# Peptides against a protein of PDB entry 9GMZ, part 168

Target 1, 343 residues: chain A of PDB entry 9GMZ
Amino acid sequence: TGFPLELLTRPATERLAYFENYTVAHPRLKEVYEILMRTIAEPAGASFIFVYGASGVGKTTLRLRVEQKLTELALPKLESDRARVPVVGIEAIAPESRYFNWKEYYTRALITLEEPLIDHKFDYGVRGISRDNFGKINVESKVVAPALRRALENALIHRHPDVFFVDEAQHFGKVASGYKLQDQLDCLKSLANMTGILHCLLGTYELLTFRNLSGQLSRRSVDIHFRRYCADSPEDVQAFKSVLLTFQQHLPLAETPNLVDHWEYFYERTLGCIGTLKDWLKRVLSDALDREATTITLKDLQKRALSVAQCQKMFKEIQEGERQLSETEADVQNLRSALGLGA

## One batch from the design tools (peptide; made by RFdiffusion4, then SolubleMPNN)

Design b2_p19_3_s4 (from b2_p19_3, 6 letters changed)
Fold by OpenDDE base, seed 1:
Structure b2_p19_3_s4 (fold): chain B 343 residues (1-343), chain A 19 residues (1-19)
Amino acid sequence: as target 1 above (343 residues)
Amino acid sequence: SEQFKRWEESAEEMEELLS
């Protein structure tokens, strides 16, 4: 099934919003979704879940779908327990300074967790945290990071979400010294332990550095690799072509473009990352709608494609991440061999 | 609550997307 044909008579903004909100179900997304949902349901004493993969692979889409499903599953309990929040998700922001801004992190987490529309309001026990007339959390500039942490700990305990999501979590690692990175991990670990709330960190392959630095986090973490589609796998190529076919059917244009015939060019400029593909098509669709075009052409695609230099940089980052994972698999094999366990 | 209604609406939208 394609897009609703009535969209062709609708404003360009509505047509673009349809495509923006449309999610293609694809094998890697489904696989990681099922693993993540199962791990959240049965964490088996884990305090952390790490979801890592290439930039633009679709981690934010995965998070949003899991948040929606956890909310759906929690609805019967939320009706009776007005203090409960099913899930909380934030995006970690790249620090402008050399140091991660914990005060900003705690503030954003607290604001997101303490939705204004929640009926049950509680006192955080921290002076300088208030609610406005709309119930929105306001944090005074004088409130220090340790006080915000205590407020967040109390809020997490009281609201008891099934999981705390942190998207773009590689931004925790942007500290020049391994010591400072360990302190950040210990801080996150302490927050998870003090609250009893499972944390899910989503990010790039830079998250592997976090995994490798803390042997104790490794014992209390589950790892999920969100892989891109690889051109050397016939199954992955077929899945990628199927995604292109679905996207071409869901572009709200008068004439359905043939994207599948250009699959190699799409692969070259997305590296098998479906989020990168969707963002590219969104830009091209926006340009087509602005021109009142009936379809999109190869020239329209070329105008909004990532440059070869951008793709080369992204591919190098992917190869380094995939290499680190393959080395970890080889280390497991070497460990098994060293233990006298057959391959 | 208004928040519960938003969660319910979000869940309904998800069911419509999966159907």
Scores: peptide ipSAE 0.108, ipTM 0.752, DockQ to the pose 0.068
Fold by OpenDDE base, seed 2:
Structure b2_p19_3_s4 (fold): chain B 343 residues (1-343), chain A 19 residues (1-19)
Amino acid sequence: as target 1 above (343 residues)
Amino acid sequence: SEQFKRWEESAEEMEELLS
C-alpha cells in the first residue's frame, strides 16, 4: 500500500513528516533487528553488543525501532514498577579536543535516563545534580566526571533498562597521544559490570578497533555486522530495487516518481546504504514540496545527490571495514584448521 | 502516570508502522 492519499491535501510539513517517520522494513534491517532483539533478550553473559556498519546503512533507524519494541514489551512491567525505564539511548559526541569528554557523556546519559516524566525521583548523593520545577535534570559545572559516573551507575541500577544504547560509539576511539584506547574500553566495561546493564555500541567499522584491542571485551561481546546491499549479489540488488519501489510508493506526491528505473544511479550515490538513500529522498521531497511540484525528476535527484568524490571516499572507508572483517573470518578458519577442528 | 502514557503512545505508533 502507498501513502494515505489524504496527505495530498495536507500541509507540506505534514507530508514531509510522514516520509521522515516512514520506515522500510528491508531484509538487512529485519535480519539485524531480529538478531539484536534476540541478543538483548538472551545475552548469555555478554556485557556488550557491537553493531557496526557503513555510515548511512540505517543503524539509527535500527536503534529507534528496537527502543520502541523494548518499550512495548516492557509496558506490563512498567505499570507495576514506576521506577523502571525500559531502554536508554544516547549518541556519543565527537570530542572537540583530543580527549573523549566523559563528563559530557555521563551528563547526557543521566539526563536521558532521568527524564522529567519519571514518577520516582532519586537523590544519587551527588551535590550539584538537581531537578528543576519541570523535573528536568540540571548538572552544575562543578560536578566532576567521577561523581557523574557514580550518579549514572546508581541511575542505571534503579531504572534497570534492558539495554543502554550508544550511537556513534566510534567516538570513544578518539584518544589523545599517549592515552590508551584500552582505558576507554575498561571504563565502559566497568560501567556495564557495576550496573549489570547490557551496553549496545552502534557505530562505523572503526568499532572493529575496539574489538581487536580488548581481548577481555571480545569474550563478553556479541558482534552484529549491519551490511550494506552489494551490487555483485543478485539478491541484494533485488532487495535494493524493492526498497526503491517502496519509497516511490510512500513519497506523498500527486504523481508517483519512477525511482526503480534509476536504480543504478541510486546505488552509485548511496553505495547500497538505505539511510543514505532515505536522507537523499527526504531532501528531494522537501525541495519538491517547497515548489508545490506534482512529482520529482532525475534533475531534482541530481541536485541533491552526493558528489562522486564523496561517494569514492565513503566507498574506500567501507572497503577497508569489509576487508578487516574478511581477514578476521579467515583468521578464525586458520585457527580452526590449526586446532584440527576442520573447516 | 505521564511517563507510562508516553510509552503507551510510543508503542501504539510502532504497531502501526510494523503492520
Scores: peptide ipSAE 0.211, ipTM 0.795, DockQ to the pose 0.068
Fold by OpenDDE base, seed 5:
Structure b2_p19_3_s4 (fold): chain B 343 residues (1-343), chain A 19 residues (1-19)
Amino acid sequence: as target 1 above (343 residues)
Amino acid sequence: SEQFKRWEESAEEMEELLS
């Protein structure tokens, strides 16, 4: 099965949009999807889910697919409960300053949760929070962070999403001291406790720092490792080649490019991260469509590839994260052995 | 090749799993 052949007669914008919206299923995505969906359905008293993995592994794709599924599953309830939102997802912004901007975070969360399309509009009793003529939330600059927090807490309670997603959540860790990081974790914990809403933090391996700093969060969290494909695993190599095969069939070009024969080059420049691969192919497809090209060549791929220096930097960050996880697993085994629990 | 068929089958199975 490939792309709809009718796309070849469509504008470049429609052809690109098809590929952008196309999601290749792959074993790691499926595994993490199933674990995440199950954990959201049955959190077992957890207040947090941590989804960590390499940059470009596909965490945003995972989030979007889970958001779609949660929305689909909630539709029957949303017909009767017009105040409810099935899911809310935001991206944490990297602070320009040395400190995380909680005011901006609360504002963005509130704006996202109070979508103009929601029929039931609440007044949270906070002066300087209003709705425009289109029902969009407007927050005046005079509104202080504690007031925005209370508004968000009330909004989360009234909208009652099944989960609150925070993408790029490693940005919470960008603080000048360990003490400030603990305060941030306590703030997030308090928000989850006050609202009763499950929080899912998606991010890089820097999220492991959050796990290690709060023994109280660790007791109320579920960890999900979204692994990349490894070239030393025959099964992972096969899965990666299958993804390349699927992508080459779903590139809306007149001639099917041979991506699979270049699998080693794709692996070298993506480190086994499918999100990085998809983004690379999107850029190359966009260039090909702009030139009205019939296919993609190796030269087209090379023009949009990450540099070797970029890949080396990304690989060092991955290796450090994988090392920290391996050490944690070893520590668990050592603890079990020390407790007289067989390895 | 048999390998290509296995990749096609794997790709089709994966598409069905996320649909």
Scores: peptide ipSAE 0.020, ipTM 0.627, DockQ to the pose 0.073
Fold by OpenDDE base, seed 3:
Parts: structure tokens; sequence; C-alpha cells
Structure b2_p19_3_s4 (fold): chain B 343 residues (1-343), chain A 19 residues (1-19)
């Protein structure tokens, strides 16, 4: 089924919002979703889940879908336990300085966890953390990072989310020497251990560097690889074409564009990353709606495509990540063989 | 609870997308 035809008579803003909110249930998203949901339900003593994959593969979409499902599953308990939050998700921001701003991280986590509409409000026991008249958390500039950490620990314990999501988690790694990165990971590990809350870090293949730096984190982490679609796999090509077919049916335009016939061009400019594809189509749709166009043309697509140089850069980053994973898999096989366990 | 209503609304939006 395509988009609701009534959208053709609606404002451009509503038509764009429809497409923005639309999610294609593609095979890789479903697979990773099922693995992640199962891992959250039964972490088996894990304190961390690492979800890594290419930029624009759809990690944020995965997070949002898991957050919604965890919320749905928690609803019966949330009626009786007014202090509980089912899930908390934040995006890590790239620091402007050479140092990760833990104070800002804790502040954002607290603000997200303590939404103004939550019924049960408690005191964090930290001077300079208050609520305004609307129940919004205010953190004074004088509050130091250790105090904010204690406040977050108390909030996480009190709210008992099933998981704490950190999107764009590769930003933790951009600022630190290997030693400082270990200290940051130990800090996160300590937060997870002190609260008993499972942490899920979503990010690029740069997260593999985090995994490799701490043998202790490796023992208490579950890894989930969110793969892109590969053009050398007939099954992946078919899945990618099916996604294009679905998107063309859900573009709220008077004439359905033929995206599938241009699948190679879409693949060239997205590298098989569905998030990148959606963002591209969103930009093109916005331009088409602004012009009151009946359809999208190849020229419209070309105007909003990533440059070849951008795609080449992204592809190098993907290849390096995929190589590191392949080497790790080979190392596991070699280790098993050396242990006499067989391949 | 207003927060509970938002959680219900968020949950309903997902069923439509996964169906």
Amino acid sequence: as target 1 above (343 residues)
Amino acid sequence: SEQFKRWEESAEEMEELLS
C-alpha cells in the first residue's frame, strides 16, 4: 500500500512530515532489531551493548523503534509505577574541545530522563539542580561533574529504564589518547555497574576501537553489527531494490517516481545505507513540494545527491571497519583452531 | 498521566509502521 492519497491535497509540511515519519522495515533493520530486543530482555550479565555500522545505515531509526517497543511492553507497569521510565536515549555530541564534556553529558542525560511531564518528582540531593515552575530540570553552572554523576546514578536507579541508549557514541573516542579513552570507558562501565542499567552504545565503526581497548569491556559487552547492503550480494541488491520500491510508493507525489530503475545510482550515492537514502529522498521531496512538482526526476535526485568525493570518503571508512571485523573473525577462527576446538 | 499518554501515542505509532 502506498501513501494516503488525501495527502496530495494537504500542505507541503504535512506531506513532508508523513515521509519523515515513515520507516521501511528492511531485512537488516529487522534482524538487528530482533537481536537488540532479545539482548535487552536477556543481557546475561552484560553491562554494554555495542551497535556499530556505517554512518547513515539507520542506527537512529533502530534506536527509536526499540525505544517505542520497550515503551509499549512497559506500559502495564508504568501505570502502577509512576517513578519508572521504560527507556532513555541520548545523542552524544562531538565536543568542541579536546576533552569529552562529562558535565554536559550528565546534564543532557538528566534532562532527558527527567522529562517535565513525569508524575513522580524527586530531589537529587545535589545543590544547584532544581526544577522550574514547569518541572523542567535546571542545572546551575556551579554544579561539578562528580555531583551530576551522582544525580544521574540516583535518577537511573529511581527510574529503572530497561536500557540507556547513547547514539553517535563514536564521539567519546574523538578526543582521547588511547589511555584517556580507557578512562572514559571505565567511567561508563562504573556508571552501568553502579546503577545496574544496561547501556547501549550506537555508533560508527570507530566503536570497534573502544571494544578493543578494554578486555574487561569485551567480557561484559554484546556486539551487534548493523551491516549495509552490499552490491556483490544478489540478496542484498534485491533487498535494496525492495526498499527503493517501498520509498517510491510512500513519496506523497501525484505521479509515482521510478526509483527502482535507478537503483545503481542510488547505491553509488548511498553505499547501501538506508538512512542515507531516506535523508536524500527527504531533501529531494522537500524541493519537489516547494516547486509543487507532480513527481521527482533524475535531475532532482542529482541536485541533492552526495558528491562522489563524499561517497569515496564514506566508503573508505566503511571498508576499514569491515576489514577490522573480518580480521577479528579470522582471529577467532585461528584461536579456536589453536585451542583444538575446530573451526 | 500526561507522560503516560505520550508513551501510549508513541507505542501506537509503531504498530502502524511494523504492520
Scores: peptide ipSAE 0.142, ipTM 0.763, DockQ to the pose 0.075

Design b2_p19_4_s1 (from b2_p19_4, 9 letters changed)
Fold by OpenDDE base, seed 4:
Structure b2_p19_4_s1 (fold): chain B 343 residues (1-343), chain A 19 residues (1-19)
Amino acid sequence: as target 1 above (343 residues)
Amino acid sequence: STLVLETENTATGEKDFFV
């Protein structure tokens, strides 16, 4: 089944919103989703989950799907425990300065955890944190980062989410000259330990540099690689074509565009990253709807495509990340062989 | 063969499980 045909009579805004809210359950997304859901249900003493993969692979989509599912599964418990939040998810912001802003991070985490609709009021025990008349958290400028951390620790303990998500977590790796990346990792580790809350950090392959700095976190973390589709794998090419076919059927246009016949061009400009593909199709759909077009043409695709130079840059970053993982896997096998453990 | 994949619309909560 494709999109609801009634959308063709609806405003451009509703047609675009349909496609924006649409998610394809592609094989890699399903695989990583199942691993992540299982790991959250059974952490086995882990304090961290690291989800890494290419920019635009679909990590934010994965997070939102897991957040939705954890919320659905928690509903029966939330009726009895009105203080509980089932899941909390934030995006780490790239620092404007060469230093990660912990004050901003703690403020955003606290605001997200303490949504205005939460019936149970909590006292953070910190002066300068209040709720307005709409239940929105207000943090006074005078509140210092250590006080915001204590407020977040107390809120996480009280709300007891099954997991705390941090998207774009590679931004924790951005430290000023003379600061140690280890201090940032120790800060996160301390927050997870003090709250007893499982942390899931999602990010690019730059997150591997952050992950590798803590030999103590290695014993208390689960690693999940969200792979892109590779053109050298027949199975991955078939999956990528199936994604294109599925998106083709769910573009709310009068004439179904033939995306599958252009699969190589889509692959060239997305590098097998489904998030990048979806964002490209959203831009092209928006342009088509603004023109009241019946379909999408190759010229419409070309107008909104990433440049070859952008794709070449992204591909180098992906290849470096994939190489680092392959070397790590080889090192593990070499260590096992040297220990007399079979493959 | 190229297959239509399972889909979900987060706004409607409709899961089109293509069985």
Scores: peptide ipSAE 0.165, ipTM 0.778, DockQ to the pose 0.701
Fold by OpenDDE base, seed 5:
Structure b2_p19_4_s1 (fold): chain B 343 residues (1-343), chain A 19 residues (1-19)
Amino acid sequence: as target 1 above (343 residues)
Amino acid sequence: STLVLETENTATGEKDFFV
């Protein structure tokens, strides 16, 4: 089914919001979603899940979809356990300083975990953590990182989320030397072990550097590769065309644009990343709505496309990540062969 | 064949996602 036709008579803001809030269940998203949901339900002694893939592949969309589903599945239990939070999700921020700001991380985690609408108010036993008149957490500047950590540990134990999500988790690594990165991962591992809460780190292929630094994390982590669509795969090309067909039906315009006929140009400027595609179409839709246009043209697409130089840079980062994974798969196969385990 | 994929709109609550 296409977009609701009544949107054509609605304000541009409502038409844009419809498309923004629209999610396409593309094959790679569905696959990774099913693996992630199963892993959260049955972690099998894992303390960490790593979800890695290209920038703009759709990791944030995956996270939000899993958070929604875990919330929906928990609703019947929340009636009996008013202290429970089914899931908590934060985005890691790139530190401005040479050091990861653990104080900010713990503060954001506490604020997200302790939403105003939670009936059961928890006392953290930490001076300088309070609730405002709306029940929102306020953390005074005097509260130190170790106190915030203890507050978060107690809150996670009390709220018992099925998983703790950290999006853009490569930001833990950007400013740290390799040793500091290991110390950060050991800190997260300690938090997961002390609370018994499963942690899911989502990020770019830069997360692969985390896995290589901690041989101990490898024993208690599950890896999920969120792949892009590849133009050398006929199946992936067909899936990418199906995504374009679905998006063209859900652009709230008077005339349905033919995006599918331009699939090669869309692929060239997105590298098979559906988040990048959606963001591009969102910008083009906004421009079309501002002009009261009936449809989207190739010229409108070209105006909002990523530059060739941006695509070349992103493609180099993708190729390096895909290479590292292919080498790891070959190393596993070589190890199995050397152990006398069949392929 | 090119297929229309399942979709969800979080604002409208319309769900054909994973059906």
Scores: peptide ipSAE 0.148, ipTM 0.780, DockQ to the pose 0.594
Fold by OpenDDE base, seed 2:
Parts: sequence; C-alpha cells; structure tokens
Structure b2_p19_4_s1 (fold): chain B 343 residues (1-343), chain A 19 residues (1-19)
Amino acid sequence: as target 1 above (343 residues)
Amino acid sequence: STLVLETENTATGEKDFFV
C-alpha cells in the first residue's frame, strides 16, 4: 500500500507530517522490538536493559514504538488502577557543564511521569513540588537533588511503570574531572533497586563503557545490540533496498521517485542507518514540497546528503563500537574455553 | 526481489506495524 492519494490535494504541511509520522517496520527494528518487548515482559531479575547502536540507527523510533505498545496493552488495566503509568520515557540531555545535572534529570523524569491526565494526584512528600491548575508539575528552585530523587523514587513506586526509558543515555558518561563514571552507574542502579522498576538505557556505542565498568551491572543487565545494515551481507542489502522501496511508495508526491536504483548512494551516505535515511528523505521531501515539485531527483538528494567527511567520521565511530563488541564476544569464547566448556 | 515492508503511520492510525 502506498500513501493515501488524497494527500496530493492537501497542504504541504500535511504531506510532510504524513511522512514524518511514517515508520517502516524494517527487519532490525522488528527484531530489536521483539527482544525488547519480551525482556520487559520477562526481565528474569534484570534491573537494566542496554540498547546500543550507531547514531541514526533508529533507537528513538524503537523507544516510541515500545512506549505506544505498552500503553495500548495497559489500557484495560488502567481502568481499574488509575494510579498506574504503563511506561515512562525521557531523553538524557548533554550537560552544558562537564558534569551530569541530576537535578534536571530528576525534574524531567517527574514531569514526564506525572502526566496532567492522571486523576490520582500523588503527594511526593517533598516541599516545593506542586501541581498547577492544569496538573503540570512545578519544581521550585530551592528543591535539591536528593529531595528530587526521593520524590522520583516515590513516584516510580506509586505509578509502577513496566519500564523506565532513558534515551541518549551515553550522556550519563559525561563526568567532571575526578568523578568516576561508576558513581553515575551506582546512582542509576540504586534508583532501579529502590523502586523495583526496570530501566532501559538507549544510546550510542559509548554505553559499552558502562557495561564494562560494573561487573555487578553485567549480572543484572540485558544487552540488545541494534545493528545497522551491512553492505557485505546480501540479506542486509536486500533489507535496505526494501526500506528504500517502502519509503518511495510513502513519499506523498505525484510521481513516485526511484530510490531503489540509487541504493548504493543511499548506503554510502547513511552507513546502513535507517534513521539517518529517513531524516535525509524528510529534508529532501520538504524542499520538493516547497518548490511544488512532482518528484525527487538525484540532484535534490545530493543537495541534502551528509558530506563524505561526515560519513567518514560516523563510520569510524561505528567501527570502534563494532570492534568493542567483537572483542567482548571473543572474551566470552575465551572464558568458555578456560572453563572447559566447548566453544 | 525487493519487498515492501510493513509500515505504520501514527497520525493516520494506519497500523500494519508488526502484524
């Protein structure tokens, strides 16, 4: 099925919004989604899930799909338990300072957890946290990080989400000189243990540093690698071409562009990352709609492509992450061999 | 052959996602 043909008579803003809100269920997204949903349903004593992969692989899309599905599955239970929130998701912000702002993190988490539509008002037991007339949480400047942590712990216990998502979680790794990255992990681990809430950290391959620093987290964590498509795999190339075919059918243009014939150029400029591909196509579609163009050309694609220098930088970051994972797999095999377990 | 993949549009409610 292609886009609704009625969109061709609609404003450019509606046509763009259609494509922006469009998600392709590509094989890697489906695989990681199924693993993540199963792990959330049956955490088997895990307190953390790490989802790592290249920038622009589609981690935010994965999070949003899981949040939507968990919300849909919880609707029948929310009628009986009005205090419950099925899922909470935040994005970790890169600190302006050389240290992670825990006060801001706890405040954002509280604001996200306390959706205005929740009829059951919770008392945080913390002075300077209030709700406005619209039910929005207000945190006074005098409220300190330890008090906000207690408020978040109490809110998470009371609302009991199935999972707490933190996107861009590599930003927890930004510690001031003299602070240990381990202290940040111990804070997160303590929050998960005190609340009994499963935490899912999504981020770049920089999250692998967190995995390696805490031998105690490894016992209580599940790892999910969100891989890019690789050009050396015929199956991955076929999946990437299928994504291009699907996107070309869902670009709300009068003439369907032939994206598939340019698959190598799309691969060169996205490194097999579907989020990067979608964002490129959004920019090109926006330009085409602004010109009232009937289709997208190779020149339109070239105008909005990442530079070769940007792709080379991104590729080095990917190769380093993939290398670190390959070393970890070899370490597991070496450990098995040393234990007298067959490979 | 290249295949069309399942898709979802969150704005239209067209959910062919993960059938």
Scores: peptide ipSAE 0.028, ipTM 0.725, DockQ to the pose 0.573; fails the geometry check
Fold by OpenDDE base, seed 1:
Structure b2_p19_4_s1 (fold): chain B 343 residues (1-343), chain A 19 residues (1-19)
Amino acid sequence: as target 1 above (343 residues)
Amino acid sequence: STLVLETENTATGEKDFFV
């Protein structure tokens, strides 16, 4: 089924919002979702889950769907346990300075954890953290990072979420000259260990640097690779065409554009990343609605496409990440062969 | 053949996703 035809009589804002809130259940998203949901349910002593993949592959969409599902599954228990939060998800901010702002991170995590209208007032045990009359957390500017950490640890213990999500987690890697990336990872490990809460870090292939630095994490972390669609795989090409077919039916335009006929151009400018594709189509749809256009043309697509230079840069970053993973897979095979485990 | 995939729209409440 396509979009509701009634949308054609609705304001451009409602038509755009329909497409923005629309999600395609593409094969890679379903696969990673099932793995992630299973891993959260049965972490087997893991303290961390790493979800890595290309920028624009759909990691934020994955997080939001898992957060939604965990919330839905927890609703019956939340009626009896009013202190519990089922899931907490934050985005790590790129520091403006060469230093990761832990104070800001802890503040945002604490605010997000307590945004639910939780009737149960919790005292964080930290002077300068309060709730307003609306239950919103207020953090005074004088509160230092170590105090905010203790407040977050206490809040996570009290609220006991099934998982703590950190999106754009590669930003933890932005350490000043002379500081070790290991120290940032040890801070995160300590938070997970002190709270007993499973942490899921989502990010780009730069997260592999965290994986490589911590041979000790191998026993306490699960790795999930959110792959893009590859043009050298007939199955991946077919899946990518199916995504285009599904999007073209859900563009709220009077005439359905034929996106599938241009699949190679869409692939060239998205590198098989469905988030990049969706964001491109949103921009093109917005332009079409502003012009009261009946359809989308190739010229409209070209106007909002990433440049060839941008795609070439993004592709190099993807190839480097995929290469590092392939080397790790080869090392596992070499280890198996050296152990006398047949290939 | 190219197939239409399952979908979810949070604005309409239509959930064909992860059913």
Scores: peptide ipSAE 0.160, ipTM 0.785, DockQ to the pose 0.558; fails the geometry check

